# Designs tried in a protein design run: peptides against a protein of PDB entry 4PN1. Part 34

Target 1, 261 residues: chain A of PDB entry 4PN1
Amino acid sequence: KIEMNFLNKPIVPDTTKVISNFLTHYLITEPVEHVEIEAKLGTLIDLETQNRFEFPVMNETILNPEFNLRTRFESDMTASEHKYLNEFLNQAFRDSQKPGRLPFAYKHTKQVDLFYETEDNSRDKIRVSKNQSDNQVLACVKKRRVADLFLYCPNDAFDIRISISDELPVSMPSGNQQPSLTRLKDRVGYVHQEIKIDLTKTTQNDPVYDTTERHELEVEFGNIADLRDRAQKAKDGMEAPLFRRVQLFMDNVRILRREHS

## One batch from the design tools (peptide; made by RFdiffusion4, then SolubleMPNN)

Design b1_p11_7_s3 (from b1_p11_7, 5 letters changed)
Fold by OpenDDE base, seed 3:
Structure b1_p11_7_s3 (fold): chain B 261 residues (1-261), chain A 11 residues (1-11)
Amino acid sequence: as target 1 above (261 residues)
Amino acid sequence: APLPKWANTLK
């Protein structure tokens, strides 16, 4: 007979605990009302070298946000990497349709995001998302980035940014208002166990990076109500459900960031 | 080394 350890009980990795603390804070302690929680694959860039940052660590490491590390996060990948991940996810989708598995759901969406300045002079812009095919409004929100958590992943192709945002539903801008920015998105979405995985090709004139096209992969918690419930239970002393959900999320992220062409 | 305010949300 084999036991897990000398206590014969599961142990929660530090990464899970740290992320769970991070999430619980913004779910329960200082709750974000219309919270979006997502992880993006990308690269931590050292501002001094403009290369990928080199931290003196050997594995996945959550960076302490209290330190100014003079880094930026580039949530982008090459077209070839993006294509590889798309093919990888397509295969995962197919495999999940087999008997005995939990199936992926799949959706392909082409949308345009129109960004508008707010009347209250807020730094946050109103984003109107429309379906490119029929121009139907999909969403109208004001998104505020609340917090970021960065994971340096020296053994993988990508680093990770976990972000917490507040997506406040707002009324449509006036008909006479012109968008300050237009972004075209070609999004392939996969959902497995209420974890959303999106591959997005974004066309935009980027004044910061001087790029017209970006390739992004994001992983999102698809059931915030459940996550909030789990976080509340964790605050009340029952942490296991939250840890399991965070582990599921992170394992999916880990699978994806290890894949490269 | 300061910790973020959320570091000990779960005790």
Scores: peptide ipSAE 0.630, ipTM 0.956, DockQ to the pose 0.924
Fold by OpenDDE base, seed 4:
Structure b1_p11_7_s3 (fold): chain B 261 residues (1-261), chain A 11 residues (1-11)
Amino acid sequence: as target 1 above (261 residues)
Amino acid sequence: APLPKWANTLK
């Protein structure tokens, strides 16, 4: 007989616990009503060196947000890296269609995001998302970044930012208002077990910087209601369901961040 | 630096 440890009970990795605390706070303790929770692949940049930040650790490490490490997070990757991840996910999609597996869902969308200044001149802009093909409005929201959690990943190509945002549905801007920014998004989306993985190519025109293209990979909790339920149960003393969901989410992130050509 | 306010949410 084999036991998993001397208690013969599951043990939760510290990373899972920390992230679970983070999420539960903004799901239950100070609940965000229209919460979006996503992880982005990118690079922690040392503001002093403008190179990737170096921390004296040898594995995935959650950074304490109370420390000012003088870093910025660049949620971008090269076109080559993005292409590789796309091919990787395409293969994963194909493999998941085989008998005995849980299949991915796949969706390719092209949308335009129009950003508008708010009437109250708040920091938050209104984002109107439209389908590029038929110009149908997909969403009109005011997105507020609530909190970030950064993971330094020295063994992988990318660091991780987990973000909690509030996406408040709002009325369309007045017809006479002009957008302050327009972004074209080409998004390839994969969903597996209600975890969303999006590869996005974003193009925007800037009067100063001309046309810029960004390549992003995002991993998002696709079922917030379920996650909130799990968080509530955890707060009430039953933590296992939340830990399992967070573990699943993070394992998917870990798979993606370590893939490279 | 202190721990963030959410550090012990589940405790």
Scores: peptide ipSAE 0.629, ipTM 0.957, DockQ to the pose 0.850
Fold by OpenDDE base, seed 1:
Structure b1_p11_7_s3 (fold): chain B 261 residues (1-261), chain A 11 residues (1-11)
Amino acid sequence: as target 1 above (261 residues)
Amino acid sequence: APLPKWANTLK
């Protein structure tokens, strides 16, 4: 007879517990009303060297946000890396359509984001998102970044930023107001078990810095109501459902950040 | 540095 451990019970990885605490706080304890929770692949950059940050650890490590490590996070990758991940996800999509698997859903979206200054000169701009093909308004929101959690991943191609944001629906800007910034987004979206994986090419025209293109990969919780329910149960002492959902989310993130050409 | 305010949310 073989047992899992001396308690003969499953044990939850510490990373799962830490992230679960982080999420539960902003879902339940200090609840964000219109919460968005996403992880972005990128690189922790050492502000002194402008190279990838080097921390004396050998595995995935959640950084304590109370420390100032003199770093920035660059949520970007090369076009080749982005293309590779796209091909990887396309293959994963195809494989998931086979009998006995849970299938991916796929969507390709092209949108334009128009950013407007607020009358009160708030730091948070109003974002109007429109479909590029028919100019239909998809959303009009004021997004506030609430909290970030950074994972240093020395063994992988990318580090991770998990972000909690508040996306407040707001009324459309006045018709006479001009956007301060316009971004074109070409997004390929994959959904598996209500986890959203988006590959986004963002084009931005800047009068000073010319046209720039960004390549991003983000992983998002697609069912916030379910996640909030799980977090509430966890707060009430039943943690397993939340841990399972966070573990699923993080495993998907881990798969993606390990991939490189 | 201290732990963040959310560190023991589930305890």
Scores: peptide ipSAE 0.632, ipTM 0.957, DockQ to the pose 0.857
Fold by OpenDDE base, seed 5:
Structure b1_p11_7_s3 (fold): chain B 261 residues (1-261), chain A 11 residues (1-11)
Amino acid sequence: as target 1 above (261 residues)
Amino acid sequence: APLPKWANTLK
């Protein structure tokens, strides 16, 4: 017989605890009303070199946001990397349909995002999302970025940005307003145990630059109500349910960031 | 640098 450790009990990694604190703050302590919580794969870029930053660490590391590291995060990957991840997720989907497994759900969506300036000259734009096939309005929101948490992953193809955003539902812009920006999104979505994994191809027409295409992968908590409940319980002293959910989320992120062609 | 304001939310 073997045991996990000298206490013979599960141990929670520091990464899980740190992220749990981060999430609980914006779920419970300083609650965001219409919260979106997602992790994006990308690259931490050193502003001085314009290359991937090299931190003096050897494994997954949460960066302290109180430090000015002179970095930017690029939430993009090559078309080939994106294609590889798509194929990887397709295989994972197929494998999950086998007996004894929890199945993925799959959805392919094409939408158009129209961005409008606000009347109050706010930096936040109104986003109207429409389905490309029938032009049906899917959402009209004003999105505010609340907080970011960066993970440097020196052993993997990608670094991670965990973002907390407030997506406030707002009324449709007036009929006389023209969009300042139009963005096409081709999204392949996978859901497993209420964790959403989206591969998105974004096409944007810029009047100055040629049409740009961005390839993004994001992992999102699909059940915010449940997560908020878990966070509240954690705040009240029962942390295990939150830790398990955060660990599940991060394990999925870890799988994805390790995959590359 | 100090820890962020949320660092000890669950303590």
Scores: peptide ipSAE 0.633, ipTM 0.957, DockQ to the pose 0.845

Design b1_p11_7_s4 (from b1_p11_7, 6 letters changed)
Fold by OpenDDE base, seed 5:
Structure b1_p11_7_s4 (fold): chain B 261 residues (1-261), chain A 11 residues (1-11)
Amino acid sequence: as target 1 above (261 residues)
Amino acid sequence: MPVPKWYYTLK
C-alpha cells in the first residue's frame, strides 16, 4: 500500500495558492465587473542593466509586488520564437484531434484596433476593434489594467506576467473623432479546456518611428463565470475546484514557456 | 514581510 504523503491527503503548491488568492481577490473580494485574466510570456528586464532580471532563485518564483525591483516587463519575442511556438501549438492541436483526447479549437482572426482619446483626458483610451475583412465592429471598450503578478522563471526562456484587466464596454466614439493610434493584429487562437492560447502579431504604424511588429503569446481563462464560481466556493471554504483550475492554467503556461527553438 | 492586500484572501 502506498500513500500520497504522511497525511495521505492532497497538498497544494504555494504557487497555486498565491495565484488563487490573487485571482479570488479580483473575482470576489474587490470584483472586477468585466474581468479579463491572462498570462503573457515575456522578459523581466532590469532597468539598471537593461538585461533580463536576475534573482538568486533556481525555480519559478512569484515576485512580491510590494517590493520595487526596478524592472519592466517586455511582452515580446522574436519572430523565430513566435513561429516556433506557432508550430508547436499546431502540432499540439493535431495531436489533440486523436481519439481519446480533448480537442483544441482553432481560430485565426485579423483585426484592426483603433484607439481614441477620451474627452476627459482619461489615461484609458477607447479601443474599437474591427474585423479587417469586412470592417465589422467587434468590440468597443475601455480596458484598464487592474493588477499584475510577475513570475520569474530562471529555467525557461520567458518570464510570465499574469494580468487582471477590466474591459468595460462603451459607446462608439463620435464620428468626428480620429483615432490616435491604429494597430493591426493577426491572431491565432487555440482553446483547450476553456483555456485560450493566443499568438498575436501586432503591427503598429507610428508617425515618428518606423513600422514595428510585436510578437506576443498570451494564455487566458476562457470561462470567467466558471472561474468566478470556483473562486466563490473557495471563499466559502471549498478551495479544491479553484486550485485545480489554477493548476491547469499554470501547467499550460509552464509548457509554453519551456518551449524554445 | 510586506504582502499585497490580496495575499490572505483565502486564509
Scores: peptide ipSAE 0.590, ipTM 0.954, DockQ to the pose 0.862
Fold by OpenDDE base, seed 4:
Structure b1_p11_7_s4 (fold): chain B 261 residues (1-261), chain A 11 residues (1-11)
Amino acid sequence: as target 1 above (261 residues)
Amino acid sequence: MPVPKWYYTLK
């Protein structure tokens, strides 16, 4: 027989603890009502060098938000990288359909996002999302970025931004309002154990600038109610369920950020 | 070292 350690109890990595604290705060302590929690793959860019951020660490590291490291996060990748990840996830999907596995769910969505200025001139825009095929309104929300947590990943192709947002459902803009911005989104979504993985190609037509295309991969907690319940339990002293869920989330992120063409 | 307000959310 073997034991996990000299206490024969699970040990929680610091990464899991830190992220769990981060999430619990915005789920329970200062609760965001319509919370979205996602991790995006991208690159921490050093504002001074305009190259990828460098820090004297050799593994996945959560950056302390209390320190200004003079970085920006670019949530983008090349078309080639995006294609590779798509193929990778397609294979993972196929493998998961085999007996004895928990299957992925798959969804392909093409939508248009219309952004409107708010009547009260708030900084947050209203986003109306419509299905491109039938023009059905999918959502009308005002999204507020509440907090970010950055992971520097020196061993991987991508760094990670974990974001907490408030997606407040709001009324449709008046018919007289014109969108300030329109984005076309081609989204391929995979769901496994209520963790959502989305590959998105975004096309933005700017009247002043050339059409830009962005390639993004995001991982999202698909069951916020469950996560909030776990966070509440953690706040009450039962942390294990939350830690397990956060670890699952991060393991999926780690798999994805390690893959490259 | 300064830490964010949420750093010790879980006791």
Scores: peptide ipSAE 0.579, ipTM 0.953, DockQ to the pose 0.925
Fold by OpenDDE base, seed 1:
Structure b1_p11_7_s4 (fold): chain B 261 residues (1-261), chain A 11 residues (1-11)
Amino acid sequence: as target 1 above (261 residues)
Amino acid sequence: MPVPKWYYTLK
């Protein structure tokens, strides 16, 4: 007979606990009403060297936001990396369709995002998302970035930014308003156990600057209501359900950030 | 060590 440890009880990784505290705060303590919670793969860049930042750590590390580390986060990857991840996820999708597995869902969408200036706050833009095929309005929101949490991952191809945002539904801009910015998004989405994984190619046409293309991978909690319920239970002393969901989320992120061509 | 306001949410 063996036991898992000297308490013979499961133990929660420290990363899970920290992230759980982060999420619970903005789900329960200072609740964001229309919350979006996602992790993006990218690179922590040293502002002085313009290279990937080097911290004196040897494993996945949550950075303390109370310290100014002179870094920026670039939520972008090369086209080749993006393609590799797409192929990787396609294979994962296929494997999940086998008997005895929980299947992925798959969706491919192409949309255009139109950004409009607001009269009340020029910093907060209204985003109108439309389907490229029929111009049907998919959403009209005012997005506010609430908080970020950064993970430095020295052993992996990518670092991670976990972001909490408030996506407030708002009325459509007036008909006489022109968008200040337009973005074309080609998004391939995978959903597994209510965790959403999106590969997005974004094309931005700037009248002044050259057309830019970005390649992003994001992982999102697909069931916020469930997550909020778990967070509430955690605040009430039952932490295990929240920890399990956060662990699942992070394990998916960990798989993805380790993959590269 | 300084920590963010949410650091002790579940503690």
Scores: peptide ipSAE 0.591, ipTM 0.954, DockQ to the pose 0.858
Fold by OpenDDE base, seed 3:
Structure b1_p11_7_s4 (fold): chain B 261 residues (1-261), chain A 11 residues (1-11)
Amino acid sequence: as target 1 above (261 residues)
Amino acid sequence: MPVPKWYYTLK
């Protein structure tokens, strides 16, 4: 007979605990009403060197937001990296369809995001998302970035930004308003156990700057109501359900950030 | 060491 450890019970990693605290705060303590919680793969850039940030650690490390490390986060990857991840996820999708597995759901969407200035002159713009094929409105929201948590991952191809946003549903802009910005999005979405994984190719035309193309991968909690319930239970002293869900989320993120061509 | 306001949410 073997045991996990001298207590013979699972141990929660520090990363799980810290992230759980972060999420619980914005789910329960200072609750964001229309919360979106996502992790993006990218690179922490040292503003002084303009290279990937270097820190004297040898594993996944949550950076303390109270410290100004003079970094920026670039949520972009190369086309080849993006393609590799797409192929990887396609294979994972296929494998999940086998008997005895929980299957992925798959969706491919092409949309245009139109950004409009708000009447109240808020810094936050209204985003209208439309399906490119039939011009049907998919969403109309005002998105506010609430908080970020950065993970420096020296052993992996990517660093991670976990973001909490407020996506407030709002009425459509007036018909006479023109968008200040337009972005085309080609998104491939995978869902497994209510965790959403999206590969997005974004094209933006700027009249002053050259056309920019970005390749992004994001992992999102697909069931916020459940997550909020788990967070509430955690506040009430039952932490295990929340920890399990955060662990699942982070394991998926870890799988993805380790993959590279 | 300074920590964010949410650091002890579950304590």
Scores: peptide ipSAE 0.592, ipTM 0.955, DockQ to the pose 0.856

Design b1_p11_8_s1 (from b1_p11_8, 7 letters changed)
Fold by OpenDDE base, seed 4:
Structure b1_p11_8_s1 (fold): chain B 261 residues (1-261), chain A 11 residues (1-11)
Amino acid sequence: as target 1 above (261 residues)
Amino acid sequence: SIITPLDAFAP
């Protein structure tokens, strides 16, 4: 017989605990009502060198937000990297349709995001998302970034930003308002066990700046109600369900950040 | 500017 350790009980990696505590804070302790929780693949850039940040660690490391490391996070990747990940996920989708597996769901969406200034001159803009094919409104929200957690991943192609956001549903802007920004999104979405993986090509036309194209990959918790329930149980002394869900999320992120063309 | 679609699922 094999036992998992000398206590013969599951043990949780420290990374999982730290992330779980971070999530619990914004789910339960200071709850965000319309919370979105996502991880983006990207690069931690040293503001001094403009190169990828170098930290004296040998593996995945959560950076302490209390320390200013003078970094920025770039959530962009190359077109070739993005294409490779698309092909990789398409194959993962196909493999998941086989007997004995839990299947992916797949959706291709083209949308336009229109950003409007708020009447109260808040820093937060109203985002109206519409389907490009029929101009139907998909969402109208005011998104506020609440908190970020950065993971430096020296052995992988990408670093990670985990973000907590508040997506407050709001009324449509007045018909006389012009959007301050328009963004086109071509998105392929993959969902497995309520974890959503999105590859997005974004085109933004700025009147001052040239048209920019961005390539992003994001991983999102697709069932916030379940996650909140797990976080509440954790606060009540039953941590295992939350840890398992966070571990699943992070394992998916780890798979993706290791893939490179 | 036209966004080139990502590869669609093909069975």
Scores: peptide ipSAE 0.023, ipTM 0.624, DockQ to the pose 0.015
Fold by OpenDDE base, seed 2:
Structure b1_p11_8_s1 (fold): chain B 261 residues (1-261), chain A 11 residues (1-11)
Amino acid sequence: as target 1 above (261 residues)
Amino acid sequence: SIITPLDAFAP
């Protein structure tokens, strides 16, 4: 008989613990009421070199937020990389429809996001999201970035930013207000075990710059209530359910960040 | 087996 280790018990990697603690803080300790938790694929750029950040580590590493590493995160990829990931996820979807698997759900959505300035000139913009086909309002929120956790992934095509955001539902802007920014989003979404994977093309018309297109991939926790419950249990001394959920999330992220054209 | 057609991003 083979045992897992000399205790014959599961052991949790440090990465899982660190991320779990990070999430627990913003779910339980200092709770964000309308929390969104997502990981974006991108590149950590060294502000000094303007190249991908180089750190003397050989594997996935959570960067300590207490240290200013003079980096920025670019949540973008090439059209070719994005296309490859789309094809990859399409195949994963197809494979998951086979007997004995848990199936993906799939949705293609085109929306427009209208950003409005707040009366108090707050950094937080009001975002009105509408469906492009029928102009139906999908959401009206004031989004605030609460915290970020960066993973440097030297062996993979992409680095990762895990973000905590507060998406507060708010009333529609007054009819006299004009949007300060408009973004068109073409999104293909995949959901597996309540983990959402979205590929998004974002087109933005800038009055100063030419139309820019961004290609983003994000992975999101689709069931925040369950995650919060797991985090509460973790605070109460039962960590396993939270660790399992974080492990699932991170394994999906790890799969995706290794893929490239 | 029936392959489910999926949308992709338009060029």
Scores: peptide ipSAE 0.032, ipTM 0.653, DockQ to the pose 0.013
Fold by OpenDDE base, seed 3:
Structure b1_p11_8_s1 (fold): chain B 261 residues (1-261), chain A 11 residues (1-11)
Amino acid sequence: as target 1 above (261 residues)
Amino acid sequence: SIITPLDAFAP
């Protein structure tokens, strides 16, 4: 018989604990009401070199947000990388349909996001999302970025940004208001065990930022209520359910960031 | 802005 370790008990990776604590803060301690929690694949760029940052670490490392690392995060990838990930996820989808597996769900969505300035001139914009096919309003929210946690992944194709956002449902902007920004999104979404994986091509005409097109992959917690419940249990001394859910999430992220063309 | 084709395909 083989034992897991000298205690013969599961051990939680430190990364899982750190992320779990980060999430618990914004789920329970200072709860965000309409919280969205997502991880984006991308690259930590050194502002001095404009190249991928090189930290003196050899593995996946959560960066301490208290330190100004003089980095920016580029939530983008090449078209070839994006295509590879699409093919990879398509195969994963197919494999999950086999007997004995938990199946993926799949959805392809084309939407337009219209961004409006708020009346109070707050930094937060109102986003109206519409389906491109029928112009039906999918959502109208005021999204605020609350916090970010960056993972430097020197051995993988991508670094990771985990983001906490508040997506407050709001009323539609006045009919006379013009959008300050329009973003077109072509998105394929894969859902497995309530973890949502989205491949998105975004097209945007930005007069300020010449980022006309982006290829993004994001991983999102699809069941926030369950996650919040798990986080509450963790605060109450039962951490295992939260750790398991975060581990699942991060394992999916790790799978994806290791894949590249 | 016109959406350029996405190399995203249905499974």
Scores: peptide ipSAE 0.025, ipTM 0.617, DockQ to the pose 0.016
Fold by OpenDDE base, seed 5:
Structure b1_p11_8_s1 (fold): chain B 261 residues (1-261), chain A 11 residues (1-11)
Amino acid sequence: as target 1 above (261 residues)
Amino acid sequence: SIITPLDAFAP
């Protein structure tokens, strides 16, 4: 008979605990009302060299936000990398439709995001999202970035930014307002066990700057109510449900960040 | 089909 360890009990990885505590803070301790929690694939860039930052670690590590490491995070990837991930997820979708598996759900959305200045000249813009095909309003929100947690992943193609955001629903701008910025988004979304995986191509036309295309992959918690419930239980002394959900989320992220063309 | 849209990013 083989046992897991000398206690014969599961042990929680430290990464899971740290992330769980981070999430619990913004779910329970200082709760964000309309919270969005997502991980983006990208690169931690050294501001001095403009290259990927080199930390003296050999595997996945969470960076301490209290230290100014003089880095920025770029959530963009190449078109070829993005295509590869799309093909990878398509295959994962197909495989999940087989008997004995939990199936992916899929959604393709082409939308336009219109950004409007607020009446109070706040730094936060109002974003109106519309479906490109029928001009149906999908959302009208004011998004605020609350916090970030960065994972340096030296052995993988991408580093990770976990972000806490507040997406406040707001009223539509007046009909006389013109958008300050327009973005076209082509998004393919995959959902598995209430974890959302989105590939997004964003095209931005700027009259001053050249048209820019961005390629992003994000992983999001699809059931915030459940996650909040798990976080509350963790605060009450039952941590296992939260740890399991965070582990699932991070394992999906870990799968994706290893993929490269 | 759902699969056809999945190839939306393929050239």
Scores: peptide ipSAE 0.036, ipTM 0.671, DockQ to the pose 0.014

